# Designs tried in a protein design run: peptides against a protein of PDB entry 4J2C. Part 37

Target 1, 107 residues: chain A of PDB entry 4J2C
Amino acid sequence: MEDPFFVVKGEVQKAVNTAQGLFQRWTELLQDPSTATREEIDWTTNELRNNLRSIEWDLEDLDETISIVEANPRKFNLDATELSIRKAFITSTRQVVRDMKDQMSTS

## One batch from the design tools (peptide; made by RFdiffusion4, then SolubleMPNN)

Design b2_p15_5_s1 (from b2_p15_5, 8 letters changed)
Fold by OpenDDE base, seed 3:
Structure b2_p15_5_s1 (fold): chain B 107 residues (1-107), chain A 15 residues (1-15)
Amino acid sequence: as target 1 above (107 residues)
Amino acid sequence: SSNLEKLKEYIKSLL
């Protein structure tokens, strides 16, 4: 069985990209009410929240895999560089999600 | 996701 981490990483990144697009639209709708309907605002907000929640769940699972790998280094053929990349991805993605959530909560 | 489940199974298979 091949390591599917990179595939999962790709899916999470795609979800992040989708969320960022939704976030951009969300910002546009709130900044110019003349272009916004309540229906689109609600839809965009809900879709954005759902995407962010999904990403957060995936990151929790990914974080768990990191912990397991670190606890069993001899069972996983991952060098320090690869492990660092995985950790960095989780950390940076959490930050991106947090930034969007913070802006949503203050707007 | 399905791929995340595959990752979990991958990890499990190596333990």
Scores: peptide ipSAE 0.594, ipTM 0.926, DockQ to the pose 0.908
Fold by OpenDDE base, seed 4:
Structure b2_p15_5_s1 (fold): chain B 107 residues (1-107), chain A 15 residues (1-15)
Amino acid sequence: as target 1 above (107 residues)
Amino acid sequence: SSNLEKLKEYIKSLL
């Protein structure tokens, strides 16, 4: 069986891209309320929150796989470089999500 | 997702 991590990684990245698009629209709507309906603001806010939450959930699952691999190094042929790449992806993605959440919480 | 579930199953299969 092939390791599907890279496929999941790609899906998470796509989800991040979608969230970033929603975040951009969210900022635009709040920057100029005259161009925004309350309905769109609410929809965008909810969609963004849901997307971010979904990403965070997937990252938790990915993080768990890292822990399992680290606990069973002989069962998984992953060298330090590959493991580092996986960890870096999770860490950097969490930071991107956190940055958006921080801005939302201050608005 | 389906692929995330596949990843979890992949991990389990190697334990």
Scores: peptide ipSAE 0.599, ipTM 0.928, DockQ to the pose 0.911
Fold by OpenDDE base, seed 5:
Structure b2_p15_5_s1 (fold): chain B 107 residues (1-107), chain A 15 residues (1-15)
Amino acid sequence: as target 1 above (107 residues)
Amino acid sequence: SSNLEKLKEYIKSLL
């Protein structure tokens, strides 16, 4: 089997982009009441929350794989650099998600 | 996702 991490990484990145689009619309709706309906606000909020939740779940699974690799370094052809890249991706992605969630919770 | 499951399977296959 080939290591599919980079494929999963790409999928998560796309999910983040989708969430950021929804977040942008969410922000626009709240900032311009003349263009906002309760229906669209609710829909956008729901879609955004679902996307963020999905991303968080995937990050947890990815984090688990890293923990397993770190516990069994001889069984995987991953050097410290590759592991650092993977860990950085998870950390930075979590931060992006957290920032959106924080703004939603304070609105 | 399917690919995430494949990743988990990949990891398990090497343990």
Scores: peptide ipSAE 0.598, ipTM 0.927, DockQ to the pose 0.907
Fold by OpenDDE base, seed 2:
Structure b2_p15_5_s1 (fold): chain B 107 residues (1-107), chain A 15 residues (1-15)
Amino acid sequence: as target 1 above (107 residues)
Amino acid sequence: SSNLEKLKEYIKSLL
């Protein structure tokens, strides 16, 4: 069976891009209320929150896979570089999500 | 997602 990590990584990256687009629109709507309907604000906010929650959930699952691999190094053919890439992806993605959430909570 | 589930199954298959 082929390691599907890179496929999952791609899906999460795409989800992040979608969230960033929603976040940009969310910011624009709040910066210029005259261009925003209540319906669009609510829709954008809800979509953004849902996307962020989904990403966070996926990252938790990915974190678990890392822990399992690290606990069973003999069973997985992953070198230090590959493992570092996976860890860095999770860490950086969490940071991106956190930054958006922080701005939403303080606005 | 389906692919995430595949990843989980992949991990399990190697344990």
Scores: peptide ipSAE 0.596, ipTM 0.927, DockQ to the pose 0.878

Design b2_p15_5_s2 (from b2_p15_5, 8 letters changed)
Fold by OpenDDE base, seed 4:
Structure b2_p15_5_s2 (fold): chain B 107 residues (1-107), chain A 15 residues (1-15)
Amino acid sequence: as target 1 above (107 residues)
Amino acid sequence: SKSREELRRYIEEKL
């Protein structure tokens, strides 16, 4: 069986891109109430939160797989470079999510 | 999701 890590990674990246777009709209709606309806604010907020939760859930799974691989190195053919890439992806993505969540909680 | 299931199945198969 082929390693499906990159498939989940791709789905996370897609969700991040979606969330960033929603976050941009979210900030625009709050900054200019004249162009914002409560319906769009609610929809945007809910979609954004759903995407962020989905990302966090996937990151937990990806992070767990790294721990499993590191505990069983002979069962997985991952070199140091690939492992580093996977760890960096999780770390940087978590930071992106955290930044958006922090801004949402302060508004 | 299917991808998450595949991820779990992959790990289980390797272990």
Scores: peptide ipSAE 0.468, ipTM 0.894, DockQ to the pose 0.941
Fold by OpenDDE base, seed 5:
Structure b2_p15_5_s2 (fold): chain B 107 residues (1-107), chain A 15 residues (1-15)
Amino acid sequence: as target 1 above (107 residues)
Amino acid sequence: SKSREELRRYIEEKL
């Protein structure tokens, strides 16, 4: 079988891009309440939360695969560079999600 | 999703 890590990674990246767009709109709506409707705020918030949850779920799966690979290096034959890239992706993506969640929770 | 399923199958096959 082909390693599907990059496929899931791609889906996470798409979800991140979508979330960032929604977060920007969310910020704009809160910045100028006179132009915002409760319906759009609720919709945007819901879509944003859905994307963030999806990302976090996928990151958990990807993180688990890294642990499995590290425990069974000969079965997967991933070099240190690739493993580092995968770890960095998870770490940086979690930070992006955390930043958005922190701002949402304080508003 | 399909990709998540594939990820699971891939790991199971390798282990």
Scores: peptide ipSAE 0.472, ipTM 0.896, DockQ to the pose 0.976
Fold by OpenDDE base, seed 3:
Structure b2_p15_5_s2 (fold): chain B 107 residues (1-107), chain A 15 residues (1-15)
Amino acid sequence: as target 1 above (107 residues)
Amino acid sequence: SKSREELRRYIEEKL
């Protein structure tokens, strides 16, 4: 069986892009209440939160695989470069999610 | 999701 890490990674990236779009809309709605309906605000907020939660869940799974691979190097045969790329992806993505969550919590 | 399930299965097969 081939390593499906990149598949999950791709789904996370897609979810991040979706979340960023929702976040932008969320920001716009809050910046101009005269053009915003409560329904759209609520929908956007909920969709955004759901996406962020999904991303965080996937990142936890991906992060766990890193630990497993590192504990069993001969079973997975991943070089240091690939592991670094995977770790960097998780770290940077968590930061992106955290930034959005931080801004949402202050509003 | 299917991908998450595949990830889990992959790990289980390797371990």
Scores: peptide ipSAE 0.471, ipTM 0.895, DockQ to the pose 0.971
Fold by OpenDDE base, seed 2:
Structure b2_p15_5_s2 (fold): chain B 107 residues (1-107), chain A 15 residues (1-15)
Amino acid sequence: as target 1 above (107 residues)
Amino acid sequence: SKSREELRRYIEEKL
């Protein structure tokens, strides 16, 4: 069976892009309440939270696979470079999510 | 999701 890590990675990347768009709109709505309906604010906030939660869930699964691979290196045949790339992706993506969540919590 | 299930299945098959 082919390693589906890249498939999940791709889905996470798409979700990040979607979240970033929603976050931008969220920021705009809160910057000028006079041009924003409560309905749109609530919808945008909800969609953004759902996307961020989905990303975090996928990242947990991806992170778990890395731990499993590292515990069973002979079964997966991944070199150090590939593992580093996967780890870096998870780390950087978590940071992106964290930054958005931090801004949402302080607003 | 399907992809997450595939990820789990992949690991299970390898172990």
Scores: peptide ipSAE 0.471, ipTM 0.895, DockQ to the pose 0.953

Design b2_p15_5_s3 (from b2_p15_5, 8 letters changed)
Fold by OpenDDE base, seed 5:
Structure b2_p15_5_s3 (fold): chain B 107 residues (1-107), chain A 15 residues (1-15)
Amino acid sequence: as target 1 above (107 residues)
Amino acid sequence: SSNLEKLREYIKSLL
């Protein structure tokens, strides 16, 4: 079976962009009550949480592939550079998600 | 998505 890591990575990246857009709107709504309705705040919050949850789930699956590769280094043709790139993507993406979640939890 | 499902199947095939 072909390794679908890179295509899923791309989908996660797009999901992050979507979440960041929602997060920006979320912050704008909370910062300027004159432009905000309870309905839009609730909708935006819900969409944002759903997107973040989806991203976290996908990152877990991606992370598992790395664990499997590291446990079977001779079976896979991934070099250290490629593995590092994959790890860095997961780490940095988790941080981006964490930052948004932290700000949401304090608001 | 289809790709996520493929990933899960891929992982399954590796275990």
Scores: peptide ipSAE 0.325, ipTM 0.850, DockQ to the pose 0.691
Fold by OpenDDE base, seed 2:
Structure b2_p15_5_s3 (fold): chain B 107 residues (1-107), chain A 15 residues (1-15)
Amino acid sequence: as target 1 above (107 residues)
Amino acid sequence: SSNLEKLREYIKSLL
């Protein structure tokens, strides 16, 4: 079976972009209550949380592929650079998600 | 998504 890592990676990247847009709107709504309805705040908050949760789940699946490959080095030959890129993507993306979640939890 | 499902099947095939 072909490794679909890069395809899923692309989908996660798009999901992150969407989440960042929602996060921006979320911050705007909270910074200027006069322009915010309870309905939009709730909608934005829920959409953002759902997106972040989905991203985290996808990252776990991506991370598992790396763990499996590293646990079976004799079975899989991955370029060191490619493996590094995959790991870096997961790490950096988790950080981006964490930053948004941290800001939401402190509000 | 379909691609995510493919990934899960891929992982399953590796185990």
Scores: peptide ipSAE 0.321, ipTM 0.848, DockQ to the pose 0.689
Fold by OpenDDE base, seed 4:
Structure b2_p15_5_s3 (fold): chain B 107 residues (1-107), chain A 15 residues (1-15)
Amino acid sequence: as target 1 above (107 residues)
Amino acid sequence: SSNLEKLREYIKSLL
């Protein structure tokens, strides 16, 4: 079976972009209540949280593949550079998600 | 998504 890591990685990247857009709108709505309806605030908040949760879920699956590869180095032809790239993606993406979540929890 | 399902099946095949 072909390794679908890069395909899922791409989907996660797109999901992050979507979440960042929602986060920006969320911030704008809270910064100017005169332009914000409760309905849009609630919708944006829920959509954002759902997107972030979905991203985190996908990252866990991606991370699991790395663990399996590292446990079976002879079975897979991924070199240290490729593994580093995959790990860096997961780490940096988790940080981006955490930053948004932290700001939401403090508001 | 379909790709997410493929990933899960891939992981399963590795276990």
Scores: peptide ipSAE 0.318, ipTM 0.848, DockQ to the pose 0.693
Fold by OpenDDE base, seed 3:
Structure b2_p15_5_s3 (fold): chain B 107 residues (1-107), chain A 15 residues (1-15)
Amino acid sequence: as target 1 above (107 residues)
Amino acid sequence: SSNLEKLREYIKSLL
């Protein structure tokens, strides 16, 4: 079976972009109540949380592939650069998600 | 998604 890591990575990247847009709107709504309805706040909040949860779930699966590859380096023809890119993506994306979650929890 | 499902199947094939 072909390694689908890069296509899932792309989907996660799109989800991150969507979440960042939702997060921006979420921030705007909370900063200016005159422009905010409860319905939009609730919708935005729920959509944002759902996106973040989805991203975290995908990252868990992606992270598992890293562990398997690292445990069987000769079975997979991933060079150090490719593995580094994959690991960096997971790490940086987790940080982006964590930053948004932290700001949401403190609001 | 289909790609996510492929990833899960891929992982299973590696275990």
Scores: peptide ipSAE 0.308, ipTM 0.843, DockQ to the pose 0.692

Design b2_p15_6_s1 (from b2_p15_6, 6 letters changed)
Fold by OpenDDE base, seed 3:
Structure b2_p15_6_s1 (fold): chain B 107 residues (1-107), chain A 15 residues (1-15)
Amino acid sequence: as target 1 above (107 residues)
Amino acid sequence: SESREKLREFYYSVL
């Protein structure tokens, strides 16, 4: 079986892109209430939260794979550079999600 | 998802 890490990584990245679009719309709707309907606000908010939750779930899975690889280096035989890239992706993506969540919690 | 299932199969088989 081929390593599916990058497939999930790609799905996470897609979800991040979607969330960023939703977040942008969310901010626009809240910045100009005269152009916003409650229905669109609610829909956008819910979709955004769902995407963020999905991302966080996948990141937990991806993060756990790192631990598994590090505990079983001979089985997976990933070099330090690859592991660093994977870890960096998880860390940076968590930060992106956290930033959006922080702004949502204060609005 | 299929990808997540593959992830579990690939990595969690060692658990």
Scores: peptide ipSAE 0.586, ipTM 0.928, DockQ to the pose 0.910
Fold by OpenDDE base, seed 2:
Order: structure tokens, then sequence, then C-alpha cells
Structure b2_p15_6_s1 (fold): chain B 107 residues (1-107), chain A 15 residues (1-15)
């Protein structure tokens, strides 16, 4: 069986791109309320929250795989560079999500 | 999802 980590990673990356687009629209709607409908604001906010939640869920699973690999290094035989890349992806993606959530919470 | 299921199957099999 092929390691499915990169598949989930790719799905997370796509979800991040989608979230960033929604976040941009969210900021635009809030910057000019006179041109924004409540329906679009609500829809955009909901879609954004759903995407962010999905990303966070996947990141938790990806992070768990790191722990499993580190506890069973001989079974998976991943080198330090690969593990570092995986960890960096999780860390940086969590930061991207956190930044969006922080801005949403302060608005 | 299928990918999440595969992830769990692949990694949790050692538990």
Amino acid sequence: as target 1 above (107 residues)
Amino acid sequence: SESREKLREFYYSVL
C-alpha cells in the first residue's frame, strides 16, 4: 500500500487555497458593507469556517501520523528530511489557518 | 473520506 500522506497533504493544500479565496472575499465584503448583502456575508463566512475546520481536522490526522512514524521508525523508514518536510507543512499550514482565524475573531 | 480512511488504515495498522 502506498503512503497516503501526500494525498491528504494535497487535499489540505487545495482547501487552503479555497479558504484563502474565501477569506479575501470575506475581507472585501466587510470593507464595503454598502455593496455587500447579508446573504453573501453569511454564505462566505460559513464556507470559510467550514474550510478552516476541515483543514484543522486533516492537520490533526497528519500530525498523528508523525507521532506514529516516530514511534515506529523501522516500519515506515522515512528519512529525517522527509519527516522535517511533513512537520514543516503541518506547522506552516496551522499558522496560515491561525492567521485567518485571528483576523476573523477581531472583526 | 476515502483518503482519510486510507491514512488511518495505513498508519494505524501498526497499533
Scores: peptide ipSAE 0.582, ipTM 0.927, DockQ to the pose 0.955
Fold by OpenDDE base, seed 5:
Structure b2_p15_6_s1 (fold): chain B 107 residues (1-107), chain A 15 residues (1-15)
Amino acid sequence: as target 1 above (107 residues)
Amino acid sequence: SESREKLREFYYSVL
């Protein structure tokens, strides 16, 4: 079986891109209420939250794989560079999600 | 999803 880490990584990246688009629209709707309907605000907010939740869920799974690999290095034989890339992706993506969530909670 | 299932199969099989 091929390592499915990159597949899930790709799905997370796609979800991040989607969330960023939704976040931008969410911001625009709140900046000018006269152009916003309650329906679009609710839809955008809900879609954004769903995407962020999905990302966080996947990141937890990805992070767990890191722990498994580090606890069982002989079974996976991943080099240091690969592990660093994986860890960096998880860390940076969590920060991106956190930033959006923080802004949503303050609005 | 299939990808999540594969992730579990690949990594949790060692546990």
Scores: peptide ipSAE 0.585, ipTM 0.928, DockQ to the pose 0.947
Fold by OpenDDE base, seed 4:
Structure b2_p15_6_s1 (fold): chain B 107 residues (1-107), chain A 15 residues (1-15)
Amino acid sequence: as target 1 above (107 residues)
Amino acid sequence: SESREKLREFYYSVL
């Protein structure tokens, strides 16, 4: 069968884009209360947190696949460049999520 | 999800 890593990667990327949009709106709502309702703040906050949790969950699964590949190199036959790209994606995405979570926890 | 199931089929089958 076809390697599904890129499919999950794409879903994570979509969730990141969604989260970044929600984070921007979240910031705007908190910085200008005159344009914010409690309902929108709550909705935005919940949607943002849901997306972030979804991303973290998928990243855990993607990270596990790295371990499986490295433990079974002959079965998957990935070149070093592709493996590095996969690792870099997980690392950088975790950082993006962490940055948003850190700002949310201090607000 | 379908994607997560495919991920499991593809990678965890070696375990």
Scores: peptide ipSAE 0.584, ipTM 0.928, DockQ to the pose 0.942

Design b2_p15_6_s2 (from b2_p15_6, 6 letters changed)
Fold by OpenDDE base, seed 4:
Structure b2_p15_6_s2 (fold): chain B 107 residues (1-107), chain A 15 residues (1-15)
Amino acid sequence: as target 1 above (107 residues)
Amino acid sequence: SKNRQKLRDYYYSWL
């Protein structure tokens, strides 16, 4: 069986890109009310929130796999470089999500 | 989801 970590990682990356696009639109809508409808604001906000929530959920699952690997190193036999890359991805992605959430909460 | 299930199947398949 192939390690599915990279598959989920890839989906998280796609979701991040989608969220960043939604976040940009969200910002634009709030900066120029004359071009914004309540319907689009609500849709964009909801889509963004749902996307961010999905990312956070996947990150929790990915983070759990790290703990499992570290608890069972002989079973998975991942090299230190790969494990570091996985940890860095989770950490950096959480920061990206946090930054967007922080800006949304202050608006 | 299928991917979440894959993670569970792979990482909780204890020897």
Scores: peptide ipSAE 0.545, ipTM 0.904, DockQ to the pose 0.704
Fold by OpenDDE base, seed 3:
Structure b2_p15_6_s2 (fold): chain B 107 residues (1-107), chain A 15 residues (1-15)
Amino acid sequence: as target 1 above (107 residues)
Amino acid sequence: SKNRQKLRDYYYSWL
């Protein structure tokens, strides 16, 4: 069986890109009310929140795999470099999500 | 979800 970590990682990356686009539009809509309809604001906000929630859930699952690998190093046989990359991805992606959420909560 | 199931199938698959 192939390690699905990279598959999930890729889907998280796609979700992040989507969220960033939605976040940009969300910001634009709030900055210029004359160009914004309530329908688009609601749609954008909902889609953005859904994407962020999905990302956070996947990150939790990915983070759990790290713990499993570290507890069973011989079973999975991952080198230190790959493990470091996986950890860095989770950490950096969480920060990206946090930044968007913080701006949404303060706007 | 599909992602969760994929991860579970692999990482919780014990011999």
Scores: peptide ipSAE 0.528, ipTM 0.896, DockQ to the pose 0.622
Fold by OpenDDE base, seed 2:
Structure b2_p15_6_s2 (fold): chain B 107 residues (1-107), chain A 15 residues (1-15)
Amino acid sequence: as target 1 above (107 residues)
Amino acid sequence: SKNRQKLRDYYYSWL
């Protein structure tokens, strides 16, 4: 069986791109209320929050795999470089999500 | 979810 980490990583990356698009629209709608309908604001906000929540959920699962690998190094045969890349992906993606959430909470 | 199940199947398969 192939390590599904890469599959989930790819799906998280796609979800991040989707969220960033929604976030951009969300920002535009709130910065110019004259061009925004309440319906679009609500839809965009809900879609964005759902996407961010989905990403965070996947990141938690991915983070758990790191702990499993580190606790069982002989079983998974991952070198330090690969683990570093995986950890960096989780850390950087969490930061991207956190930045969007922080801006949403202050707007 | 699909992703969670995939991860669990692989990373907990030895348990």
Scores: peptide ipSAE 0.546, ipTM 0.903, DockQ to the pose 0.680
Fold by OpenDDE base, seed 1:
Structure b2_p15_6_s2 (fold): chain B 107 residues (1-107), chain A 15 residues (1-15)
Amino acid sequence: as target 1 above (107 residues)
Amino acid sequence: SKNRQKLRDYYYSWL
């Protein structure tokens, strides 16, 4: 069986890109009410929140795998460089999600 | 979820 980490990582990356697009539209709708309908605002907001929640869930699972690998290094045979890349991805992605959530909560 | 199950199947799979 192949390590599914990179597959999930790729799906998270796609979800982040989608969320960023939704976030941009969300800001545009709130900035110019004349071009915004209640329906589009609600749809965009809900889609964005759903994407962010999905990302956060996957990040938690990915983070858990790192702990498992570190506890069983001989089982998975991942070097320090690979582990560093995985950790960096989780950290940076969490920050991106956090920034969007912070802006949504303060608006 | 599918992703969660994939990860669990791999990382919690012990012979």
Scores: peptide ipSAE 0.520, ipTM 0.893, DockQ to the pose 0.626

Design b2_p15_6_s3 (from b2_p15_6, 6 letters changed)
Fold by OpenDDE base, seed 2:
Structure b2_p15_6_s3 (fold): chain B 107 residues (1-107), chain A 15 residues (1-15)
Amino acid sequence: as target 1 above (107 residues)
Amino acid sequence: SEAREKLREFYYSVL
């Protein structure tokens, strides 16, 4: 069985791109309320939150795999570079999500 | 998702 980490990583990346688009629209709607319908605001906000939650859920699973690998190094035999890349992806993606959530909470 | 399930099968099998 091939390591499915990169597949889930890809799904996370896709969800991040989707969330960033929704976040941009969310920002635009709030910057000009005169052109924004409540329906679109609600829809955009809901879709954005759903995407962010999905990302966070996947990141938790990805992070858990790192813990499992580090606890069982002989089984998975990942080199330090690959493990570092995986950790960096999780860290940076969490930061991207956090930044969007922070802006939403302060709006 | 299928990928998520595969992830669990691959990594949690050692637990």
Scores: peptide ipSAE 0.569, ipTM 0.925, DockQ to the pose 0.945
Fold by OpenDDE base, seed 4:
Structure b2_p15_6_s3 (fold): chain B 107 residues (1-107), chain A 15 residues (1-15)
Amino acid sequence: as target 1 above (107 residues)
Amino acid sequence: SEAREKLREFYYSVL
């Protein structure tokens, strides 16, 4: 069976890109009321939050796989560099999500 | 999702 980690990683990356676009629109709507309707603000906010939650959910699963691999190294036989890349992806993606969430909470 | 299910199948099978 092929390792599905990269498939979920790809889904997370897509969700991050979507979230960043929604976040940009969200900031624009809040900074220029003349172009913003309550409906679009609510829609954008909800879609953004949904994407962020989806990302966080997937990151939890991806993070768990790291723990499983480290507890069963011979079963998976992952290269140390590959494992580092996976960890770095999770860490950096969590930071991106955290930055958006922090700005949303202080708006 | 299918990917998520496969992830669990692949990694949690050792548990």
Scores: peptide ipSAE 0.571, ipTM 0.926, DockQ to the pose 0.947
Fold by OpenDDE base, seed 3:
Structure b2_p15_6_s3 (fold): chain B 107 residues (1-107), chain A 15 residues (1-15)
Amino acid sequence: as target 1 above (107 residues)
Amino acid sequence: SEAREKLREFYYSVL
């Protein structure tokens, strides 16, 4: 069976891209209320939150796989560099999500 | 998703 880590990683990356677009729109809507409808604000906000939640959910699973791999090195036989890349992806993506959430919570 | 399911199958089978 093929390692599905990169597939989930891809889904996370796609969700991040979507979230970033939604976040940008969210920011624009709040910066100029005269051009924003409540309906679009609500929709954008909800979609953004849903995406962020989805990302966090996937990251949790991906993070768990790291622990599993490290506990079973012979089974998975991952290169140290590959493992580092996976860890870095999770860490950096969590930061991206956190930054958006922080800005949303202060608005 | 299908990917998530495969992830669980691939990695969590050792648990």
Scores: peptide ipSAE 0.575, ipTM 0.927, DockQ to the pose 0.903
Fold by OpenDDE base, seed 5:
Structure b2_p15_6_s3 (fold): chain B 107 residues (1-107), chain A 15 residues (1-15)
Amino acid sequence: as target 1 above (107 residues)
Amino acid sequence: SEAREKLREFYYSVL
């Protein structure tokens, strides 16, 4: 069976792009209240939170696979470079999510 | 998702 890590990674990347778009709209709505409705703010906020939650959920699973691979190196035959790339993706994506969440909580 | 299920199948089968 093909390693599905990259497929889930792709789903996370798509969710990040969606979240970033929603976050941008969220900031625009808050920057100019005259062009914003409470309904759109609420919808945007909800969709953004849902996407962020989905990302965090997938990142937890991806992170767990790292531990599984490191505990079973012969089974998966991943070199240090590949593992570093996977770890870096998880770390950087968590930071992107954290930055958005921090800005939302302090708005 | 299907990918998520495949992830569990692929990686957790060794546990």
Scores: peptide ipSAE 0.576, ipTM 0.927, DockQ to the pose 0.948

